# Ledger of designs, part 95: peptides against a protein of PDB entry 3J47

Target 1, 121 residues: chain A of PDB entry 3J47
Amino acid sequence: IRLTNQLKSLKGLQSKLKDVVEYLDKVINKELPINHTILGKLQDVFNLLPNLGTPDDDEIDVENHDRINISNNLQKALTVKTNDELMVIYISNLVRSIIAFDDLIENKIQNKKIQEQRVKD

## One batch from the design tools (peptide; made by RFdiffusion4, then SolubleMPNN)

Design b2_p28_5_s3
Fold by OpenDDE base, seed 3:
Structure b2_p28_5_s3 (fold): chain B 121 residues (1-121), chain A 28 residues (1-28)
Amino acid sequence: as target 1 above (121 residues)
Amino acid sequence: SSLEKLRELLKKLLEEVEKKIEELEKKL
């Protein structure tokens, strides 16, 4: 059940990330202008991140730190109203934080699997 | 450009997520 839920959450994250990439492709190809739609999509990504981890994991402190960093970067990005370049910089930092958080989630999943195997032996 | 760099970072993240999905699917 938990693995299935994690898979579902990851598929949701995949879908949202794909949407962001497709949007950026359109912007780069000058099919769409840069606008705050990308921020909305990234916010959706952010909102999915808490569902990828286990709230009861011992590594709550590291997770909380990463969440705070992501939240701060998102808040900074959302405060940028006029300067698209600054917005991109903040979004880039947000992405880096998301990548780091994703690595943490992967580590948690692996650790849980190891623990479950140890309990079964 | 910064936008292209952002796209590349997102593509890398997407690739990692896809890899994880595949790994989990193999375990099911």
Scores: peptide ipSAE 0.292, ipTM 0.855, DockQ to the pose 0.516
Fold by OpenDDE base, seed 5:
Structure b2_p28_5_s3 (fold): chain B 121 residues (1-121), chain A 28 residues (1-28)
Amino acid sequence: as target 1 above (121 residues)
Amino acid sequence: SSLEKLRELLKKLLEEVEKKIEELEKKL
């Protein structure tokens, strides 16, 4: 059940990431202007991150730190109303934080697998 | 451009997510 829920969350994240990339392609190709729609889509991505990890409270401090950092970057991006370049910089930092958080997610998944194997043995 | 770099970062993240999905599916 837990692995199924994680898989569902990851598939949701995958879908949202694809939407963001498709939008960026349109912006790069000058089919659409850059706007806060990108930021909104990335916010949706951010909101899915908590569901990727194990609910186990043991790494709350690390998760909280990463969440705080990501939240701060998002807040900074949201304050940018007119400078599109600055907004992209903040979003880029947000993405980098998410990529770094991905390693933590992988570690949690691996640890869970190890624990499940230990219980079966 | 910064926008192109952002797209590349998102594509990398997407690839990592896809790899994780595949790994989890193998465990089910």
Scores: peptide ipSAE 0.310, ipTM 0.858, DockQ to the pose 0.513
Fold by OpenDDE base, seed 2:
Structure b2_p28_5_s3 (fold): chain B 121 residues (1-121), chain A 28 residues (1-28)
Amino acid sequence: as target 1 above (121 residues)
Amino acid sequence: SSLEKLRELLKKLLEEVEKKIEELEKKL
């Protein structure tokens, strides 16, 4: 059940990442304007990441006396958790980059408008 | 451009997620 849930979450993350990439492609190709929609999509991605690798408390199969299986499951869980943490770091950096980019574009647009107004005056 | 660089970074992350999905599917 845990692996199934992790897989489901990862597939959700995959889908959202694809959506963001597709959006960026449209923006780059001048099919869509740059707007805060990309930031919203990245927020959705970020919200999915923390749920990756959360143990369902219900899956403590107390009955598997095989210490090897328990150790392997813990190691797998730790590995998945570590990978998820790295992904969170990467996503956070990407979000910051997008925000900075949007702010830069907005500032350029505003500065241009101010300059145009000064020329008209 | 910065936008293109961002897209490439997202594609790299997507690739890593896809690899993880494949790894999990092999374990099921």
Scores: peptide ipSAE 0.298, ipTM 0.859, DockQ to the pose 0.500
Fold by OpenDDE base, seed 1:
Structure b2_p28_5_s3 (fold): chain B 121 residues (1-121), chain A 28 residues (1-28)
Amino acid sequence: as target 1 above (121 residues)
Amino acid sequence: SSLEKLRELLKKLLEEVEKKIEELEKKL
């Protein structure tokens, strides 16, 4: 069940990340301006993070405070039209947080394997 | 540019997520 839920969450994350990358490609190619669409997509990505590390989708994220702070900072950065640097900083922090959760998932998977091996021995 | 750096970071993250999905699918 936990692995299935993690897989579902990761597939959701994958879809949202692809959307963000495609948007950035269009912005870099000057096909679209920077707008709040990226903010919404990044928020969707960030909202999936709690479900990556938890067995149940209904479990409240203990790190919800960090999530809220990052989201608020990102919103603030995006409202300031002239501050591309702040936007990059906050998105980079978001990415680092997502990577940290991926590392946590990997650690949990490894721990499960170790535990299963111990039971078989 | 800063946007290009961001795109690269997201692409790397996407690649890691794809690898993780593949690994989990093999375990199921």
Scores: peptide ipSAE 0.306, ipTM 0.862, DockQ to the pose 0.463; fails the geometry check

Design b2_p28_6_s1
Fold by OpenDDE base, seed 5:
Structure b2_p28_6_s1 (fold): chain B 121 residues (1-121), chain A 28 residues (1-28)
Amino acid sequence: as target 1 above (121 residues)
Amino acid sequence: SMSEEIEQARKLAKQLEQIVKQKLEELK
């Protein structure tokens, strides 16, 4: 039961992260406008992860920085046997932030679609 | 720049997605 719930939670997290990537791709491709509220939520998420840097830090090349350590730390935090109190708090806050972020993304995508339809009519 | 910040956010999100994916595969 516990393992099943953990797997379900991780699958949900994976899906939401995919949605985040897709949203950011749309912004990069100028299909959606920049939304600073959404970017702020992303910053909150990344600030919970040690050594990931921040989206606002232009001086850090994320491809060259401590990828092994980041992977190991996150993998450790997500391990079933890990009972570190701080890790539990960080993961909980991360999940809550992503959930709220997803709702905001969906609302913005819908609003964009409505606006596009109004222009065509 | 804002464009660079968005690209960094995209890269970080993609990395997290891959880490979670890897963890899911390990738990199966």
Scores: peptide ipSAE 0.268, ipTM 0.827, DockQ to the pose 0.309
Fold by OpenDDE base, seed 2:
Structure b2_p28_6_s1 (fold): chain B 121 residues (1-121), chain A 28 residues (1-28)
Amino acid sequence: as target 1 above (121 residues)
Amino acid sequence: SMSEEIEQARKLAKQLEQIVKQKLEELK
């Protein structure tokens, strides 16, 4: 039960992250307008993450001790090979943050795909 | 710029996706 729930949560997060990438690709390609609310929410999520190995990684606010602790704990949780309770908690929070704009992302992507297909037909 | 921020967000999202994917594979 525990493992199944953890796997389900991770699969959900993976799916949502894929949707985010696809959405942002559409925005970059000017196929969808910029949504500042979505961008703000994504920034909030990523600001809780430590360096993910990107040259353009946002700096962690070193002045905010609480944020540093959260970020460190999240990184630690994500580096664990086996599911632990901390990982589940942080993943759940990330999922909740992304769900806030899930409907908008899904609807916009689907509508655009439908329109593109109609033009090709 | 806003375009740079969007690209950065895309890059970060992709990396996080890969991390999650890796964790899922490790759990199988």
Scores: peptide ipSAE 0.299, ipTM 0.842, DockQ to the pose 0.375
Fold by OpenDDE base, seed 1:
Structure b2_p28_6_s1 (fold): chain B 121 residues (1-121), chain A 28 residues (1-28)
Amino acid sequence: as target 1 above (121 residues)
Amino acid sequence: SMSEEIEQARKLAKQLEQIVKQKLEELK
């Protein structure tokens, strides 16, 4: 049951992240407008994920020790080959954060795909 | 710039997607 729930949560997160990447690609390509609400929510998520290997990793705000610990625990939960209980908690929170704009992302992606198909026909 | 921020967000999202994918494979 626990493992199944972890898999389900991760699959959900993976699907949402894929949608986010596709959406952002369309925004970068100027196929869709910038949505500042979505961008803000993504930034909130990424602020909890230190050391993703980007050269532009913002210096961890040293002033909030609790946020640093949470962020480090999240990264550890995702990258370490352990059945970390924290993984379930943090992944669930990430999923919930993204769900708030999921319908908006999906609708925009679908609408654009439909439009592109119509132009090809 | 806003464009740079979006590109960074895209990069981070893609990296996280790969991490999640890796974790899923480890759990299978």
Scores: peptide ipSAE 0.297, ipTM 0.839, DockQ to the pose 0.378
Fold by OpenDDE base, seed 4:
Structure b2_p28_6_s1 (fold): chain B 121 residues (1-121), chain A 28 residues (1-28)
Amino acid sequence: as target 1 above (121 residues)
Amino acid sequence: SMSEEIEQARKLAKQLEQIVKQKLEELK
């Protein structure tokens, strides 16, 4: 049960992250307009993450003590393989954060496709 | 710039995706 739940959570997170990357690629390629609501939500997620490029150079947002604690715990969860319980908790929180705006991302992509099809018809 | 911010977000998302993929493979 525990391992199954971990795999399910990670698989879900991986899928949603792929969707985020694809969305951002479309924005970069000017296929979709910039949406500040989506970008703001992504920034909220990333501000809770450790520095993925340089773990030692974490920009600590000193203004939010609670966010600092969450970021530190998430960093620990990601780096310590045996800390499965902590990993599941923080991955679940990250997934929930992404799900909160997932429908918005999907709807914007779909709406663009629909509009492009209507123009071709 | 906004373009730079979007590119940074894309980079971070891709890095996190790879980390999650790695963790998933470790659990299999």
Scores: peptide ipSAE 0.216, ipTM 0.788, DockQ to the pose 0.367

Design b2_p28_6_s2
Fold by OpenDDE base, seed 5:
Structure b2_p28_6_s2 (fold): chain B 121 residues (1-121), chain A 28 residues (1-28)
Amino acid sequence: as target 1 above (121 residues)
Amino acid sequence: SLEEEIKKAQELAKKLQEIVDQLLEQLK
């Protein structure tokens, strides 16, 4: 039961990440306006993900105890390649961190698609 | 710049997406 829930959360994360990439692509292409709330939340998530090979990964906010604990646990899980169970657990916590803005992303994308379709009709 | 930050965010998202895809494949 627990593993099933973790897998479900991970699949949810996969879907949300796809939405994020698509959203950012539309923003880059100037098809959608910049939303600072979404970008801020996304930055908060990435600040918890060390070792993704980007300069932003090295900035660990030492002042936030909760962020430190999550980051340390995730880093440990990612370092141990064979520890898939821990990876699932800590990635699931990231799902909870980004779930709140995914609906906003989806709504913006869908609204734009609807508007574009109306213009073509 | 803001545009540069958005591009960095997209790159990070793609990298994380790859990790999640690999993890899901291993758990099948």
Scores: peptide ipSAE 0.235, ipTM 0.806, DockQ to the pose 0.377
Fold by OpenDDE base, seed 1:
Structure b2_p28_6_s2 (fold): chain B 121 residues (1-121), chain A 28 residues (1-28)
Amino acid sequence: as target 1 above (121 residues)
Amino acid sequence: SLEEEIKKAQELAKKLQEIVDQLLEQLK
C-alpha cells in the first residue's frame, strides 16, 4: 500500500511538472502573463531541491533549517542512488508543495487553449 | 532579469521532470 501510494504521488508529480513546463513555456512566449504568486511558489519548491547543476542553484533559504534538511536528504538520496524508497519519499514531499497552485496553472493553460480554439472556429 | 529567472525555473522543472521519469522507470 505504501509503495503504491508513493508511485501514485510520483505519477501525480510527473503530470504536474509537465503542466509547469508548459505554463512557463507559454509565459516565456508571452502567451500568458507572468503570475508572481505562481513564480514565487515554484521558487519555494526549487529551494527544497539539491543542486541540479544550474548556476543559480545557490538560492537555498539558509535560514530555513527544515528546507536545508529536506534538500540535504534529497541530495544524499540522489547521490547514493541506492535507496529508491527514500528518493520516492522526498520527491513525494515536493508533490505536497505544489498541490496548492497546480490547479491554478492547469486552469490558466486550459483557458488559453479554449480561447485559442474559439478564435480558430 | 525576470525573463531569465523564468527560463531558469523552466530548466529546473525539466531537470526535476527527468529525475521523476527515471525514478518511475526504476520502480516499474
Scores: peptide ipSAE 0.340, ipTM 0.862, DockQ to the pose 0.380; fails the geometry check
Fold by OpenDDE base, seed 2:
Structure b2_p28_6_s2 (fold): chain B 121 residues (1-121), chain A 28 residues (1-28)
Amino acid sequence: as target 1 above (121 residues)
Amino acid sequence: SLEEEIKKAQELAKKLQEIVDQLLEQLK
């Protein structure tokens, strides 16, 4: 039961990340306008992550104790590569932060796809 | 620039996606 719930959460995160990548791709390609609210929330999510090898990955809000703790826990989980269960638990905490903008992203992507299909028909 | 930041965000998302994919594969 616990593992099933963790897998479900992780699958949810996977789906949301796919949506994020697709959304950002459309923004980069000027197919969708820049939404500062979405970008701001996305930045909040990534600021919880440890160093993943990008210059912006190390930006942690030092004033937010909870964010620091989450980031530290995730970093620990990533360094202990053999403890997949622990890693899943910590990554699942990120899901809660991502949910805040996922619905908006999904709606925008879907609406654009529908409009594009209508033009092709 | 804002555009560069968006590209960085996308790259970061892809990296995280890779990690999640690996975890899911290991847990199958």
Scores: peptide ipSAE 0.260, ipTM 0.822, DockQ to the pose 0.371
Fold by OpenDDE base, seed 3:
Structure b2_p28_6_s2 (fold): chain B 121 residues (1-121), chain A 28 residues (1-28)
Amino acid sequence: as target 1 above (121 residues)
Amino acid sequence: SLEEEIKKAQELAKKLQEIVDQLLEQLK
């Protein structure tokens, strides 16, 4: 049961991350306009993440002490895989943060598809 | 530029996606 719940949560996160990547790809390819609200929320999520080994991570100023603590705890949870409970808690927080803009991402993509279909008709 | 920042964000998202994929694989 516990493992099933963990898998379910991670699968949810996986799906949402896929949506994010696809959205950003469309923005990069100029298929969708830049939405600063979505990008701002995405940045908020990334600012809560630990260093993932990106070159630009050293430039990420985590201004808020609470954010630093969250990031450190997440890093600890990811590196010390023995504490599955902490991992689930912090991943769940990330999921909740992503949910805040995932619907917006989907709406923008769908609206674009509808518009393109109307042009083809 | 903003475009480069978006590309960097996508790269970060892909890295996080890889981590999640690895975690899922480890839990199988």
Scores: peptide ipSAE 0.235, ipTM 0.808, DockQ to the pose 0.369

Design b2_p28_7_s1 (from b2_p28_7, 17 letters changed)
Fold by OpenDDE base, seed 5:
Structure b2_p28_7_s1 (fold): chain B 121 residues (1-121), chain A 28 residues (1-28)
Amino acid sequence: as target 1 above (121 residues)
Amino acid sequence: SLIEEMQKVIEEMKKLIKELQEQIEKEK
């Protein structure tokens, strides 16, 4: 039961992340204007994210000890089965930030699809 | 661009979430 609920929550998060990617693709393709409110919320998410080891960000800003510790803890938690609780906390913080703007993203995508259909029509 | 970098990070997050799901499924 608990593991099933956790898996369901992770599936929900994955769906929301897919919506974010779809939004970013539409912005890159100039199908949607840049929304500074959405981008600001995404930046807040990324600030809460551990640096997911992009090899090119060699700027170990030594001052963000908390981000490095969260990154190392996430990588360690992915490799070491024993830190499931820390992964859940990290995912929960990420989820809270994503849920706050997911409805705005979906509404913008839907509104654009409706507008494109009206022009065809 | 910043948006392209953000998209890369989101794809990495999606991968991590998938890996976590697979781990939880293996523990069932």
Scores: peptide ipSAE 0.042, ipTM 0.547, DockQ to the pose 0.307
Fold by OpenDDE base, seed 4:
Structure b2_p28_7_s1 (fold): chain B 121 residues (1-121), chain A 28 residues (1-28)
Amino acid sequence: as target 1 above (121 residues)
Amino acid sequence: SLIEEMQKVIEEMKKLIKELQEQIEKEK
């Protein structure tokens, strides 16, 4: 039961991360406009991810210290297969952060697909 | 493994964000 719930949470995170990649590809290809709300929420997700942020030496904003610690701990949890409990905690936090913009991403992708279909008809 | 696949997706996202930031900077 516990392992199954961990795997389910991890699969959920993976699926949502793929949706984010699909969104970013569409923005890069100018298929979708830049949405600052989505990008802001994405930045919040990335502040939780390992090795996200080359610290450009100049803006170690003191406010990011807690987020940097979380990112480093997540990196350690993802690299060390034996630290399943920490991994689950961080994955759960990432999933919660991703859920905050998932509906917006899906809605934008769907709306674009509908528009593309209308142009082909 | 699922963890390796997630790490791959994370690295792809990092690349895309970097590319997006570079594009935004070029358009300024």
Scores: peptide ipSAE 0.040, ipTM 0.522, DockQ to the pose 0.056
Fold by OpenDDE base, seed 1:
Structure b2_p28_7_s1 (fold): chain B 121 residues (1-121), chain A 28 residues (1-28)
Amino acid sequence: as target 1 above (121 residues)
Amino acid sequence: SLIEEMQKVIEEMKKLIKELQEQIEKEK
């Protein structure tokens, strides 16, 4: 039961992450304009991510030692790939944040597909 | 660019999620 619910949440997150990637690809390819509202919501999601040890993580003024400890604990939970409470909380919060903009991303992608179909006709 | 960096982080996260799913299925 617990594992099934976790798996369902992870599948939902994976689907939404795919939509985000498709959006970012379209923006990079200049197929869609930059939408600052979507990017701002993505930044809110990234603020919930643990430090992934990217070179750019050193530029995040981690002034808050408490945020470093939380980030390190979440990173440890992800690295160990355990079904601990910290991972469950992290995934739940991340999914909630992504839901807030997924519909906007999907609508933008769909609108572009409709425009491309109209040009073919 | 910021967008490319964001894309990289999302791809890394997708990879982690996939690996977690595979582990959860192995533990069943």
Scores: peptide ipSAE 0.035, ipTM 0.474, DockQ to the pose 0.300
Fold by OpenDDE base, seed 2:
Structure b2_p28_7_s1 (fold): chain B 121 residues (1-121), chain A 28 residues (1-28)
Amino acid sequence: as target 1 above (121 residues)
Amino acid sequence: SLIEEMQKVIEEMKKLIKELQEQIEKEK
C-alpha cells in the first residue's frame, strides 16, 4: 500500500516533468513565445534544489560541474535515506512548485494547438 | 541558453524519477 502510493505519486511527478520538457522544446524551437511566468516558476523549482555541494574541493571542471552537481544533488537528495525529513520537505516544496505552473503549461500548449488547427482550416 | 540548461535539469529529474520507480517495482 505505502509503496504503491509512492509509485503513483512518482508517476504523477514524471508526467508533469514531461509536460515541462514539452513546453521548453516548443520555446526552444520558437513554436511558443517565452512565458516569463512559467520560467519564473521553473526557476523557483531550481532555487529549491538543495545546494548539496558537499564542499568536496575536488577539481572545478566549472562548465560540466554545475550540471552534474544539480543532478547529483537531486540524486543524493532522492536516493540517500539518511536525511529523510529534509528529503521529504524538499520533495514537497519541489512538487508544490511544479504543480503551481503545470496547468499554465498545459493551457499554453493547448491554446497553440487550437490556433494551428484554425490556420489549417 | 538558460532554457536549454533548464531542460537538461528536467530531463535528469525525469531519469531519476524513472530509476526510483524501477527500484520501487523491484521491492514489490
Scores: peptide ipSAE 0.047, ipTM 0.572, DockQ to the pose 0.296

Design b2_p28_7_s2 (from b2_p28_7, 19 letters changed)
Fold by OpenDDE base, seed 3:
Structure b2_p28_7_s2 (fold): chain B 121 residues (1-121), chain A 28 residues (1-28)
Amino acid sequence: as target 1 above (121 residues)
Amino acid sequence: SLVEEMKKVIEEMQKLIEEKQKQLEKLK
């Protein structure tokens, strides 16, 4: 029962993260304009992430180093065996931020479709 | 761009969650 519920929760989180990536791809491809409210909610998510390394670390391939540091810090934060309570609080806040973000994404996509239809009529 | 960096972070989170999911599936 507990394991099944955890798997279901993770699957739900994966789905929401997929929606976020799809939104970001549309913004990158200029299919959607940048929305500061949506970006603000993403920033709230990132502000909950543990410090992703100081930018002062040496000249090594910034993209790979940043990804490794992000992965290591996030993995450490998510696998901190010693502070399960802080981990639960972190994940709960992350999930709430992503849920609020998902609603904003859907509303913005719908509004754009309505505007595109109005320009065609 | 900032948006591209945000995307990379989210993709890494997806990977970590997928790995956790695989670990939990192995326990079944």
Scores: peptide ipSAE 0.241, ipTM 0.801, DockQ to the pose 0.292
Fold by OpenDDE base, seed 4:
Structure b2_p28_7_s2 (fold): chain B 121 residues (1-121), chain A 28 residues (1-28)
Amino acid sequence: as target 1 above (121 residues)
Amino acid sequence: SLVEEMKKVIEEMQKLIEEKQKQLEKLK
């Protein structure tokens, strides 16, 4: 039961993270405008990650260091040997934040599709 | 850009979550 619930939560998280990446790709490709509300919700997700520094440094060396730190700390937090209660709390909070973010993304994508259709008509 | 950096972080998260999922599936 507990393991099944963890797997279900992780599958849900993976699906939502995929949606986030797809959104970010559209923003990078200028298919969608930057939305500060959406980015703010994503920042809330980052704030839940252990020892995430500020993503603000454009320097390649700092970026690599931050990514390594993020990966190591997240890996430690997700390790099977880590306190299961803390892990469940962390994942649950992360999922909740991403769900709220995903709803906003879907609404914005839908609105843009509607606008594009109106321009073609 | 900030958005590109955010994407990289999310991709790292995806990788770590996938690895965790594989580990848990082996225990099932």
Scores: peptide ipSAE 0.247, ipTM 0.803, DockQ to the pose 0.304
Fold by OpenDDE base, seed 2:
Structure b2_p28_7_s2 (fold): chain B 121 residues (1-121), chain A 28 residues (1-28)
Amino acid sequence: as target 1 above (121 residues)
Amino acid sequence: SLVEEMKKVIEEMQKLIEEKQKQLEKLK
């Protein structure tokens, strides 16, 4: 039961993250305008990541270091050997944050696909 | 850009979650 629930939650999160990437790609490609509401919610997700290293003022490559720190901390939180309770808390928080704007993301993606199909017909 | 950075973080999250899922599936 517990393992099944974790797998279900992870599958749901994976699907939502895929939709987010598709949205961000369309924004990068200027196919969709920047939506600050969506970006703000994504920032909320990042703020839920444990111990986002304060940029140590002394490292020239703050961006790469921050990414490494984010990855390492998330990896630590998601590792099977990590405290299962902490893992569940982190995943649940991430899922809740993504769900808050999922419908908006999906609607934007769908509307664009419909417009692209109409132009090809 | 900020959006590109956000995308990279999300892609890393996807990878880590996929690895976790694979590990959990082995335990099932």
Scores: peptide ipSAE 0.242, ipTM 0.798, DockQ to the pose 0.304
Fold by OpenDDE base, seed 1:
Structure b2_p28_7_s2 (fold): chain B 121 residues (1-121), chain A 28 residues (1-28)
Amino acid sequence: as target 1 above (121 residues)
Amino acid sequence: SLVEEMKKVIEEMQKLIEEKQKQLEKLK
């Protein structure tokens, strides 16, 4: 039961993160405009991550040091040896934070896909 | 850009979640 619930929570989070990445890719590719509301909600997610350096810390070569720290801290937080209850709570909070804007992301992505299909037809 | 950095962080999260999912599935 506990393990199944953890897996379900992880699958939910994984699905939502996929949607976020797809959105961010479309923004990077200028297929969608930047939405400050979505970005603000992503910042809320980052604030829930342990020891995330602010991506805005221009002083640290962000690519190597921040990724290593983020990976290590998140890995520790998600370690199976870590208190499973705390892990579930943490993941649930992340999922809830992402769900708050998921419909907005999905609607924007879907609308764009529909427009792209109409142009190809 | 900030958006690219955010994407990198989210992608790292995805990787870690996948690894955990694999570990938990192995324990099931």
Scores: peptide ipSAE 0.244, ipTM 0.801, DockQ to the pose 0.285

